# Ledger of designs, part 4: peptides against a protein of PDB entry 6B9H

Target 1, 151 residues: chain A of PDB entry 6B9H
Amino acid sequence: AELCESLLTWIQTFNVDAPCQTVEDLTNGVVMAQVLQKIDPAYFDENWLNRIKTEVGDNWRLKISNLKKILKGILDYNHEILGQQINDFTLPDVNLIGEHSDAAELGRMLQLILGCAVNCEQKQEYIQAIMMMEESVQHVVMTAIQELMSK

## One batch from the design tools (peptide; aimed at target 1 Q138 H139)

Design b1_p9_6_s2 (made by RFdiffusion4, then SolubleMPNN; from b1_p9_6 with Q2K D3S; failed a check: near_copy:native)
Amino acid sequence: LKSFFESLL

Design b1_p9_6_s3 (made by RFdiffusion4, then SolubleMPNN; from b1_p9_6 with Q2L E6K; failed a check: near_copy:native)
Amino acid sequence: LLDFFKSLL

Design b1_p9_6_s4 (made by RFdiffusion4, then SolubleMPNN; from b1_p9_6 with Q2R D3S; failed a check: near_copy:native)
Amino acid sequence: LRSFFESLL

Design b1_p9_7 (made by RFdiffusion4; failed a check: near_copy:native)
Pose (drawn by RFdiffusion4):
Structure b1_p9_7 (pose): chain A 151 residues (1-151), chain P 9 residues (1-9)
Amino acid sequence: as target 1 above (151 residues)
Amino acid sequence: LKDFFESLL
């Protein structure tokens, strides 16, 4: 905890098309998919993004379907591009995100996305950007990176 | 804190 909201502030720095003001705004997976495209458009390309349904509303089943696709993409990226540098022993429970808007599980998914950003080809720029954020957010990001980079 | 992030670069 104290992970979800700090990482929401970090997500907001991407200024993606979908709304990203609340925890609920993240539960359908669209913001997360758009952020992944910004992190690595060569991997999270348009063909990949097209699989993520927009206009989900309160349909938690579709939220879960989207989130499974997003987690599948993150895990594949970790394996195929990042050489398993992101710790994936504990997977976020995407069913709880969809069924209960569980912010803690959402925080775990956002930590995986942060892991992508700090290990991608543009990691230098993403780290430099974090260094400009509020100190409270940087401290939480530091803790999140320590966890996700450890073995 | 700064040193932490610089070590990641």

Design b1_p9_7_s1 (made by RFdiffusion4, then SolubleMPNN; from b1_p9_7 with D3E E6L; failed a check: near_copy:native)
Amino acid sequence: LKEFFLSLL

Design b1_p9_7_s2 (made by RFdiffusion4, then SolubleMPNN; from b1_p9_7 with E6L; failed a check: near_copy:native)
Amino acid sequence: LKDFFLSLL

Design b1_p9_7_s3 (made by RFdiffusion4, then SolubleMPNN; from b1_p9_7 with K2R D3S; failed a check: near_copy:native)
Amino acid sequence: LRSFFESLL

Design b1_p9_7_s4 (made by RFdiffusion4, then SolubleMPNN; failed a check: near_copy:native)
Amino acid sequence: LKDFFESLL

Design b1_p9_8 (made by RFdiffusion4)
Pose (drawn by RFdiffusion4):
Structure b1_p9_8 (pose): chain A 151 residues (1-151), chain P 9 residues (1-9)
Amino acid sequence: as target 1 above (151 residues)
Amino acid sequence: SAKEYLASL
C-alpha cells in the first residue's frame, strides 16, 4: 500500500486519452493499455491495443477480460524483450480489480507497468522524468523499483 | 536519498 496512489500520479504523467483521475478510472484496463503503447509502441502497437475494449462501463466481466489481456502483454514483454528482469512471482489478481476495484492489486499491476518503463529502451528518459516528481512519489517509486528488480 | 538511488539506475 501507498503504491497504488503514487503510481496513479506517475500514470497521470503520460496524459493518455482515457480518463485517469481515480482508482476506478484504471479498473477497465484502457489507461493501462494506452500507457504501455506510450512505453513501447513497437511492441504494444495498434494491433495489440485494438484487443482492449473501450466503453466498458460497470461491466466487470469485460474489465477482467481487458485486464487479462494487459497482464498477458506485460508478461510477454518481460519474457521476450526484457529478459525477465521484472519480478513476476506474485501476479496481480485482475479478478479482484474487476470485481472489487481492489486498489492493492491495481497497485501491483501499475508496478509491473513501471517495471516496463524503467527497463525499456527509453528507460533513461522515464527515470529522468521520475526524478522531477514530488519527493513523496519518488520514494514510493524507489521502493517499487527495488521490489520489482530484485530476484 | 530516493533521488540519488534513481540517478544510479

Design b1_p9_8_s1 (made by RFdiffusion4, then SolubleMPNN; from b1_p9_8, 3 letters changed; failed a check: a repeat of another design)
Amino acid sequence: SARDFLASL

Design b1_p9_8_s2 (made by RFdiffusion4, then SolubleMPNN; from b1_p9_8 with K3R Y5F)
Fold by OpenDDE base, seed 4:
Parts: structure tokens; sequence; C-alpha cells
Structure b1_p9_8_s2 (fold): chain B 151 residues (1-151), chain A 9 residues (1-9)
């Protein structure tokens, strides 16, 4: 999906430790968790990050478990820190991500992380970084942000 | 444009 491809490119700008070159690399949630920690290390602290299992391999049950924790973290962050600014009418299906590497649903998850970045304390840093990306990516990001804030 | 939108955030 175009959303997933563009946001994968965006995720790569964080230069996290975990491999983040492919859609499959993101399905275990480790990259996402590391990105969230960079976005707000006070909220997504070491205790939170330690709840995400590493070395998941192909275990889709463990992937889903991680993804559920990450999704919960994102939603809680929206409610507790960001003032519930991100709509949750189309939550990602983490089962499809973990079990089938569904790119469309992964895109939805990355979109929520994008929402965290563009609303966090350092939002201007992330907005400026996005503005330095390719036009095609910027356009997808714009659309994704608009969707999050439209309702 | 996307840049203008992003700048408005």
Amino acid sequence: as target 1 above (151 residues)
Amino acid sequence: SAREFLASL
C-alpha cells in the first residue's frame, strides 16, 4: 500500500537499532516501539519498551502480542498526553499485521505513530524532517495527517 | 501544497 511504503520511508529516518528495511521487518513491533521511544522517551520509557519482546522470529502470536501492546500505548498516549487529537475510527488490525504482514493494516499502524510525532512536544522537529523528504512522501504524509484529524 | 500544509501544523 502507498501509505505503508511512504511511512516505511519515514520510519527509516529515525535510524533505530532494529532492522527496518521491509514491511516484514516492522511486523514484530520492535521498530515501532523504538520509534515511539524516540518520539517521547519520558512516556515510552525503558520500562515500557522492555514489555516488547525482541527476537520474535516468525512467531505470529508473539508479533500480535507486541503489536497489541504498541497499539495500546499509542492510544493511551493520545488520551493521556496528546489530548485525544487522533481519531480511532479505523484502528489497525494487528492480527492481520502479525499473522499475514498486511501492508495496508501496517500502514494504519504507522499512521498512528505519525500522529504521535506531529503532535508531540518535539512536533516541529518531525514536521521539519518530513518537509525535507521527497514530495511524494510529503503528500502521503499530508493525507495521512488530514485523515487522523478530520473527525 | 504539502509543504504549505505541513508548515501550518
Scores: peptide ipSAE 0.699, ipTM 0.960, DockQ to the pose 0.965
OpenDDE base, seeds 1, 2, 3, 5: peptide ipSAE 0.698, 0.697, 0.693, 0.698; ipTM 0.960, 0.960, 0.960, 0.960

Design b1_p9_8_s3 (made by RFdiffusion4, then SolubleMPNN; from b1_p9_8, 4 letters changed)
Fold by OpenDDE base, seed 1:
Structure b1_p9_8_s3 (fold): chain B 151 residues (1-151), chain A 9 residues (1-9)
Amino acid sequence: as target 1 above (151 residues)
Amino acid sequence: SARDFLSSL
């Protein structure tokens, strides 16, 4: 999916420790959790990150478990810190991500993380970083942000 | 453009 591929490119700019080269690399949630910690380490602290299992392999049940925790963290962050600026957004189906590496649903999850980045305390840093990306990626990111703001 | 939109955020 176009959304997933563009946001995967965006996620790669965070330079996290976990492998983040393919869609499948993101399905266990480890990369996403590390990205969220970079976005707001005071909220997504080490105690929060330690709840995400790192040695998941191909176990789709463990992937889904991680993804559910991450989604909850994003929703709680939006409620508690961001003032629900992107509330009432359609939730990604984490079952499809964990079981089938569904790129469309993964894109929707990454879009929620994008929402966290462009609304966090350091939002201007992330906005400037996006401006340095390829034009085609910038366009997809713009569309994704606009969709979040339309809710 | 995308840049114009991003700069408005």
Scores: peptide ipSAE 0.668, ipTM 0.956, DockQ to the pose 0.968
OpenDDE base, seeds 2, 3, 4, 5: peptide ipSAE 0.667, 0.663, 0.666, 0.666; ipTM 0.956, 0.956, 0.956, 0.956

## One batch from the design tools (peptide; aimed at target 1 E135 H139 I145)

Design b1_p10_1 (made by RFdiffusion4)
Pose (drawn by RFdiffusion4):
Parts: C-alpha cells; sequence; structure tokens
Structure b1_p10_1 (pose): chain A 151 residues (1-151), chain P 10 residues (1-10)
C-alpha cells in the first residue's frame, strides 16, 4: 500500500488518451495498455493494442479479459525482452481488480508496468523523469523498484 | 538518499 496512488501519479505523466484520474479509471486495462505502448511501441504495437477492448463500462468480465491480456503482455515482455529482470513471483490478481476494484492488486500491476519502464531501452529517460516528481512519489517509486528488481 | 538511489540506476 501507498503504491497504487503514487504509481497513479506516475501513470498520469504519460498523458495517454484514456481517462486516468481515479483508481476506477485504471480497472479496465485501457490506460495500462496505452502506457505500455508508450514504453515500448516496438513490442506493445498497434496489433497488440487492438486486442484491448475500449468502452468496457461496468462489465467486470471484460475488464478481467483485458487485464489478462495486459498481464500476459507484461510477462512476455519480461521474458522475451528484459531477460526476466522484473520479479514476477507474485502476480497481481486481475480478477480482484475487475470484481472489486482492488487498489492493492492494481498497485502490483502498476509496479510491473514501472518495471517495464525502468528496464526498457528508454529507461534512462524514464528514470530522469521520475527524478523530477514530488519527493513523496519518488520514495514510493524507489521502494517499488527495489522490490521488483530484487531476486 | 532517494536521489542517490536513482542516480545509481543511471
Amino acid sequence: as target 1 above (151 residues)
Amino acid sequence: SVQDFFESLL
């Protein structure tokens, strides 16, 4: 905890198309997919993004379907591009995200996305950008990175 | 410090 909201501020720095003002705005997976495309458009390309349904509304089943695709993408990216540098022992429970808007599980998903950003080809720029954020957010991001980089 | 941590990642 104290992970979800700090990482929401970080997500907001990407200025993706979908709304990203609230925890609920993240529960359908569209913002997360758009952020992943911004992190690595060569991997999270348009063909990949097309699989993420927009206009989900309150349909939690579709939220889960989207989130499973997002998590599948993150895990594949970790394996195929990042050499397993992101710790994936504990997977976020995407069913709880969809069924209960569970912010803690959402925080775990956002931590994996942060892991992608700080290990991608543009990691220098993403780290430099974090260094400009509020100190409280940087401290939480520091803790999140320590966890996701440890073995 | 927090800044030293992030500088070490660069």

Design b1_p10_1_s1 (made by RFdiffusion4, then SolubleMPNN; from b1_p10_1 with Q3K)
Fold by OpenDDE base, seed 1:
Structure b1_p10_1_s1 (fold): chain B 151 residues (1-151), chain A 10 residues (1-10)
Amino acid sequence: as target 1 above (151 residues)
Amino acid sequence: SVKDFFESLL
């Protein structure tokens, strides 16, 4: 999906420790968890990150377990920190991400993370970084943000 | 434009 590919490119700008070259690399949730920690290390602290299993391999059950924790973290962050500025309209299906590497659902998960970035304390820095990306990626990101902010 | 959109978020 175009959304997933564009947001994968965006995720890569975080330069996290975990491999993040492909859609498959994101399905275990480790990259996403590390990105969230960068977005707000006070909220997504080391204790939170330690709940994410790092040695997952191809175990789709462990992937789903991680993804559920990450999704919960995002939703809690929206409620507790962002004041629900981000609409949790249709949640990504983490089962499809973990078991089938579903790019469309993964894109929706990354979209939620994008929402965290553009509304966090460091939102200005993240927005400015997006403005330096390829034009086609910026357009997809813009559309994704607009969708999040709509009711 | 895309540029205007992101500037509006700042």
Scores: peptide ipSAE 0.727, ipTM 0.961, DockQ to the pose 0.944
OpenDDE base, seeds 2, 3, 4, 5: peptide ipSAE 0.724, 0.723, 0.726, 0.725; ipTM 0.960, 0.960, 0.961, 0.961

Design b1_p10_1_s2 (made by RFdiffusion4, then SolubleMPNN; from b1_p10_1 with Q3R E7L)
Fold by OpenDDE base, seed 5:
Structure b1_p10_1_s2 (fold): chain B 151 residues (1-151), chain A 10 residues (1-10)
Amino acid sequence: as target 1 above (151 residues)
Amino acid sequence: SVRDFFLSLL
């Protein structure tokens, strides 16, 4: 999926510790959790991150468990910190991500993380970083942000 | 433009 591939490229700019080269690398949620911690380490603190299991392997049940926690964290962040500046109009199906590595649903999850980044305390830095990416990626990111803003 | 969009977010 175009959205997923573009946002994967965006996710890679965070230079997290976990492998983040492929769609499959993202399905266990560890990369996403580490990205969220970078976005707002005061909210997504060590206690929060420790709830995400890192030794998941190919266990899709554990992947889903992690993804549910991450999704909940994103939604709570929107409510508690961002003041609903972004909407959870269409939630990703974390079951499809964990069990089937569904790229479209993964794209939706990454889109929610994008919403966190462009509304967080360091939003200007993240926006400026996006502006340094390839134009094709910027266009997809723009569309993704617009979708979040319009719902 | 894409550039203008992101500038508008700053």
Scores: peptide ipSAE 0.749, ipTM 0.965, DockQ to the pose 0.940
OpenDDE base, seeds 1, 2, 3, 4: peptide ipSAE 0.747, 0.747, 0.746, 0.748; ipTM 0.965, 0.965, 0.965, 0.965

Design b1_p10_1_s3 (made by RFdiffusion4, then SolubleMPNN; from b1_p10_1 with Q3K E7L)
Fold by OpenDDE base, seed 1:
Structure b1_p10_1_s3 (fold): chain B 151 residues (1-151), chain A 10 residues (1-10)
Amino acid sequence: as target 1 above (151 residues)
Amino acid sequence: SVKDFFLSLL
């Protein structure tokens, strides 16, 4: 999916410790959790990150478990910190991500993380970083942000 | 433009 591919490229700019080269690399949630910690380490602190299982392998049940925790964290962050600045629309299906590596649903998950980045305390830095990406990626990211901000 | 959009977010 175009959204997933562009946001994967965006995720790679965070240079997290976990492998993040492919869609499959993101399905266990570890990369996403590490990205969220970078976005707001005071909220997504070590205690929060430690709830994410790192040795998951191909266990889709463990992937889904991680993804559910991450999604909850994102939703709580939007409510508690961002003041519901991100529109509450259809949530990503973490079951499809964990069990089938569904790129479309993964894209929606990454879109929520994008929303966190462009609304967090360091939003200006993240926006400026996006402005340095490939033009085609910027366009997809723009559309993704517009969707998040719309009612 | 894309540039104008991101500038508007700043």
Scores: peptide ipSAE 0.732, ipTM 0.962, DockQ to the pose 0.947
OpenDDE base, seeds 2, 3, 4, 5: peptide ipSAE 0.729, 0.728, 0.730, 0.730; ipTM 0.962, 0.962, 0.962, 0.962

Design b1_p10_1_s4 (made by RFdiffusion4, then SolubleMPNN; from b1_p10_1 with Q3K E7Q)
Fold by OpenDDE base, seed 4:
Structure b1_p10_1_s4 (fold): chain B 151 residues (1-151), chain A 10 residues (1-10)
Amino acid sequence: as target 1 above (151 residues)
Amino acid sequence: SVKDFFQSLL
């Protein structure tokens, strides 16, 4: 999916430790968790990150478990820190991500992380970084942000 | 424009 591909490119700019080259690399949630920690390390601290299992392999049940924790973290962050500035009516299906590597649903998950980045304390930094990306990626990101704000 | 959009978010 175009959304997933563009946001994967965006996620790669964070230069996290976990492998982050393919859609499959994101399905265990480890990259997403590390990205969230970079976005707000005070909220997504080491204790939070340690709840995410890093060695899940192809175990889709463990992937789903991680993804559920990450989704919960994102939703809590939006409620507790960001004041719920996103549309929560189109939540990603983490089962499809974990078991089938569903790119559309993964894109929706990454979209929520995008929402965290463009609304966090360091939003200026992340917005400026997006403005330096390829024009085609910027268009997709813009649409994704607009969708989040249209609650 | 896209640039205007992101500038409006700053």
Scores: peptide ipSAE 0.723, ipTM 0.960, DockQ to the pose 0.936
OpenDDE base, seeds 1, 2, 3, 5: peptide ipSAE 0.722, 0.719, 0.718, 0.720; ipTM 0.960, 0.960, 0.960, 0.961

Design b1_p10_2 (made by RFdiffusion4)
Pose (drawn by RFdiffusion4):
Structure b1_p10_2 (pose): chain A 151 residues (1-151), chain P 10 residues (1-10)
Amino acid sequence: as target 1 above (151 residues)
Amino acid sequence: TVQEFFESLL
């Protein structure tokens, strides 16, 4: 905890098309997919993004379907591009995100996305950008990175 | 410090 909201501020720095003001705005997976495309458009390309349904509303089943696709993408990226540098022992429970808007599980998904950003080809720029954020957010990001980079 | 941690990543 204290992970979800700090990482929400970090997500907001991407300025993606979908709304990203609240925890609920993240529960359908669209913001997360758009952020992943910004992190690595060569991997999270348009063909990949097209699989993520927009206009989900309150349909938690579709939220879950989207989130499973996102998590599948992150895990594949970790394996195929990042050489398993992101710790994936504990997977976020995407069913709880969809059924209960569980912010803690959402924080874990956002931590994996942070992991992608700080290990991608543009990791220098993403780290430099974090260094400009509020100190409270940087401290939480520091803790999140320590966890996701450890073995 | 927090800043030294992030500098070490670069």

Design b1_p10_2_s1 (made by RFdiffusion4, then SolubleMPNN; from b1_p10_2, 4 letters changed)
Fold by OpenDDE base, seed 1:
Structure b1_p10_2_s1 (fold): chain B 151 residues (1-151), chain A 10 residues (1-10)
Amino acid sequence: as target 1 above (151 residues)
Amino acid sequence: SVKDFFLSLL
């Protein structure tokens, strides 16, 4: 999916410790959790990150478990910190991500993380970083942000 | 433009 591919490229700019080269690399949630910690380490602190299982392998049940925790964290962050600045629309299906590596649903998950980045305390830095990406990626990211901000 | 959009977010 175009959204997933562009946001994967965006995720790679965070240079997290976990492998993040492919869609499959993101399905266990570890990369996403590490990205969220970078976005707001005071909220997504070590205690929060430690709830994410790192040795998951191909266990889709463990992937889904991680993804559910991450999604909850994102939703709580939007409510508690961002003041519901991100529109509450259809949530990503973490079951499809964990069990089938569904790129479309993964894209929606990454879109929520994008929303966190462009609304967090360091939003200006993240926006400026996006402005340095490939033009085609910027366009997809723009559309993704517009969707998040719309009612 | 894309540039104008991101500038508007700043």
Scores: peptide ipSAE 0.732, ipTM 0.962, DockQ to the pose 0.947
OpenDDE base, seeds 2, 3, 4, 5: peptide ipSAE 0.729, 0.728, 0.730, 0.730; ipTM 0.962, 0.962, 0.962, 0.962

Design b1_p10_2_s2 (made by RFdiffusion4, then SolubleMPNN; from b1_p10_2, 4 letters changed)
Fold by OpenDDE base, seed 4:
Structure b1_p10_2_s2 (fold): chain B 151 residues (1-151), chain A 10 residues (1-10)
Amino acid sequence: as target 1 above (151 residues)
Amino acid sequence: SVKDFFQSLL
């Protein structure tokens, strides 16, 4: 999916430790968790990150478990820190991500992380970084942000 | 424009 591909490119700019080259690399949630920690390390601290299992392999049940924790973290962050500035009516299906590597649903998950980045304390930094990306990626990101704000 | 959009978010 175009959304997933563009946001994967965006996620790669964070230069996290976990492998982050393919859609499959994101399905265990480890990259997403590390990205969230970079976005707000005070909220997504080491204790939070340690709840995410890093060695899940192809175990889709463990992937789903991680993804559920990450989704919960994102939703809590939006409620507790960001004041719920996103549309929560189109939540990603983490089962499809974990078991089938569903790119559309993964894109929706990454979209929520995008929402965290463009609304966090360091939003200026992340917005400026997006403005330096390829024009085609910027268009997709813009649409994704607009969708989040249209609650 | 896209640039205007992101500038409006700053």
Scores: peptide ipSAE 0.723, ipTM 0.960, DockQ to the pose 0.935
OpenDDE base, seeds 1, 2, 3, 5: peptide ipSAE 0.722, 0.719, 0.718, 0.720; ipTM 0.960, 0.960, 0.960, 0.961

Design b1_p10_2_s3 (made by RFdiffusion4, then SolubleMPNN; from b1_p10_2, 4 letters changed)
Fold by OpenDDE base, seed 5:
Structure b1_p10_2_s3 (fold): chain B 151 residues (1-151), chain A 10 residues (1-10)
Amino acid sequence: as target 1 above (151 residues)
Amino acid sequence: SVRDFFLSLL
């Protein structure tokens, strides 16, 4: 999926510790959790991150468990910190991500993380970083942000 | 433009 591939490229700019080269690398949620911690380490603190299991392997049940926690964290962040500046109009199906590595649903999850980044305390830095990416990626990111803003 | 969009977010 175009959205997923573009946002994967965006996710890679965070230079997290976990492998983040492929769609499959993202399905266990560890990369996403580490990205969220970078976005707002005061909210997504060590206690929060420790709830995400890192030794998941190919266990899709554990992947889903992690993804549910991450999704909940994103939604709570929107409510508690961002003041609903972004909407959870269409939630990703974390079951499809964990069990089937569904790229479209993964794209939706990454889109929610994008919403966190462009509304967080360091939003200007993240926006400026996006502006340094390839134009094709910027266009997809723009569309993704617009979708979040319009719902 | 894409550039203008992101500038508008700053």
Scores: peptide ipSAE 0.749, ipTM 0.965, DockQ to the pose 0.940
OpenDDE base, seeds 1, 2, 3, 4: peptide ipSAE 0.747, 0.747, 0.746, 0.748; ipTM 0.965, 0.965, 0.965, 0.965

Design b1_p10_2_s4 (made by RFdiffusion4, then SolubleMPNN; from b1_p10_2, 3 letters changed)
Fold by OpenDDE base, seed 4:
Structure b1_p10_2_s4 (fold): chain B 151 residues (1-151), chain A 10 residues (1-10)
Amino acid sequence: as target 1 above (151 residues)
Amino acid sequence: SVKEFFQSLL
């Protein structure tokens, strides 16, 4: 999916420790958790990150468990820190991500992380970084942000 | 434009 591929490119700019080259690499949630920690290390601190299992392998049940924790963290962050600036009426299906590596649903998850980045304390830094990306990616990111901002 | 959009978010 275009959304997933563009946001995967965006995620790669964070240079996290976990492998993040493919859609499959993101399905265990480890990359996403590390990205969230970079976005707001005070909120997504070591205690939070330690709840995410890193040695998941191909176990889709463990993937789903991680993804549920990450989704919960994102939603809590939006409520507690960002003041619910994101439309979460259409939440990603983490079961499809974990079991089937569903790119469309993964894109929706990454979209929520995008929402965290462009609304966090360091939003200026992340917005400026996006503005340095390929224009085709910027278009997709813009649309994704607009969707989040709409009710 | 895309550029103007992101500038508006700054």
Scores: peptide ipSAE 0.724, ipTM 0.960, DockQ to the pose 0.942
OpenDDE base, seeds 1, 2, 3, 5: peptide ipSAE 0.723, 0.721, 0.721, 0.722; ipTM 0.960, 0.960, 0.960, 0.961

Design b1_p10_3 (made by RFdiffusion4)
Pose (drawn by RFdiffusion4):
Structure b1_p10_3 (pose): chain A 151 residues (1-151), chain P 10 residues (1-10)
Amino acid sequence: as target 1 above (151 residues)
Amino acid sequence: TTAEQLEALL
């Protein structure tokens, strides 16, 4: 905890098309998919993004379907591009995100996305950008990075 | 500071 909201502020720095003001705004997976495309458009390309349904509303089943696709993409990216540098022993429970808007599990998903950003080809720029954020957010990001980079 | 801790980490 204290992970979800700090990482929401970090997500907001991407200025993606979908709304990203609340925890609920993240539960359908669209903002996460758009952020992943910004992190690595060569991997999270348009063909990949097309698989993420927009206009999900309150349909938690579709939220889960989207989130499973996002998590599948992150895990594949970790394996195929990042050499397993992101710790994936504990997977976020995407069913709880969809069924209960569970912010803690959402925080775990956002931590995986942060892991993608700090290990991608543009990791220098993403780290520099974090260094400009509020100190409270940087401290939480620091803790999240320590966890996700450890073995 | 947090920034120094982050630089050392990263």

Design b1_p10_3_s1 (made by RFdiffusion4, then SolubleMPNN; from b1_p10_3, 5 letters changed)
Fold by OpenDDE base, seed 4:
Structure b1_p10_3_s1 (fold): chain B 151 residues (1-151), chain A 10 residues (1-10)
Amino acid sequence: as target 1 above (151 residues)
Amino acid sequence: SVREQMEQLL
């Protein structure tokens, strides 16, 4: 999916330690967790990160477990820190991500992380970084941002 | 432009 591929490109700009080259690399949630920690290390601290299992392999049950924790973290962050600035009218199906590497649902998950970045304390930094990306990617990312902030 | 739209979010 175009959304997933563009947001994968965006995720890669964070230069996290975990492999993040393919859609499959993101399905265990480890990259997502590391990205969230970079977005707000005070909220997504080491204690939070340690709840995410890093040695998952191809175990889709463990992937789903991680993804559920990450989704909860994102939703809690939006409520507690961002003041519910994100309208999550459609939540990602983490089961489809973990079991089937569903790109559309993964795109929705990454979109929520995007929402965290562009509404956090360092929102200006992340927006500026997006503005320096390839124009085709900018278009998709901006559309994703607008969707999150609309009713 | 996309840039102008993004600047509105600042």
Scores: peptide ipSAE 0.034, ipTM 0.717, DockQ to the pose 0.635
OpenDDE base, seeds 1, 2, 3, 5: peptide ipSAE 0.033, 0.031, 0.033, 0.033; ipTM 0.710, 0.697, 0.716, 0.710

Design b1_p10_3_s2 (made by RFdiffusion4, then SolubleMPNN; from b1_p10_3, 5 letters changed)
Fold by OpenDDE base, seed 3:
Structure b1_p10_3_s2 (fold): chain B 151 residues (1-151), chain A 10 residues (1-10)
Amino acid sequence: as target 1 above (151 residues)
Amino acid sequence: SVREQMLALL
């Protein structure tokens, strides 16, 4: 999906330790968790990150378990820290992500992480970084942000 | 605001 591919490119700008070259690389949630920690290390601290299993392999059950924790973290972060600035969003189906590497649903998950970045304490820095991205990617990312902010 | 910046690019 176009959204997923563009947001994958965006995710890669975080330069996390986990492999993040393909859609499948994102399905275990490890990259997402590391990105969230970069976004807000005080909230997504080491204790939180340690709840995400890093040695998942192709085990879709473990992937889904990680993804559920990440989704919960995102939702809690929006409620507790961001004051629910992102409202009325469609939740991704983490089962489809974990079992089938569904790019559309993965795109939705990454969009939620995008929402965290553009509303966090360092939101201006993340916005500036997005504004420097390649035009086609930037367009998709900006559209995704607009969708979040308009709800 | 962030929203204004985003809208300006769309």
Scores: peptide ipSAE 0.037, ipTM 0.709, DockQ to the pose 0.207
OpenDDE base, seeds 1, 2, 4, 5: peptide ipSAE 0.037, 0.035, 0.034, 0.033; ipTM 0.711, 0.706, 0.709, 0.703

Design b1_p10_3_s3 (made by RFdiffusion4, then SolubleMPNN; from b1_p10_3, 6 letters changed)
Fold by OpenDDE base, seed 2:
Structure b1_p10_3_s3 (fold): chain B 151 residues (1-151), chain A 10 residues (1-10)
Amino acid sequence: as target 1 above (151 residues)
Amino acid sequence: SVLDQMKALL
């Protein structure tokens, strides 16, 4: 999906330690957890990150377990820190991500992380970074932001 | 606002 590929490119700008070159690389949640820690290390601290299993391999059950924790973290962050500025946005199906590497649902998951970035304490920094992205990717990312903020 | 900034760029 175009959304997933563009947001994958966006995720790569965080330069996390975990491999993040392909859709498959994101399905275990490790990259997403590391990105969230960069967005707000006080909230997504080492104790939170330690709940995400890193030695997952192709075990889709472990992937789903991680992804559920990631999604919960995002939702809790929006409630506790961001004041629920995303409101009732459609949630991704983490089962489809973990078991089938569903790009559309992964795109929706990454869009929620995008929502965290553009509403966090360093929102202006992330907005400025997005403004410097390649034009086609920038367009998709900004459209995704508009969708989040308009619902 | 953030939304206004994004709209201005599109």
Scores: peptide ipSAE 0.035, ipTM 0.697, DockQ to the pose 0.210
OpenDDE base, seeds 1, 3, 4, 5: peptide ipSAE 0.032, 0.034, 0.030, 0.033; ipTM 0.698, 0.695, 0.688, 0.701

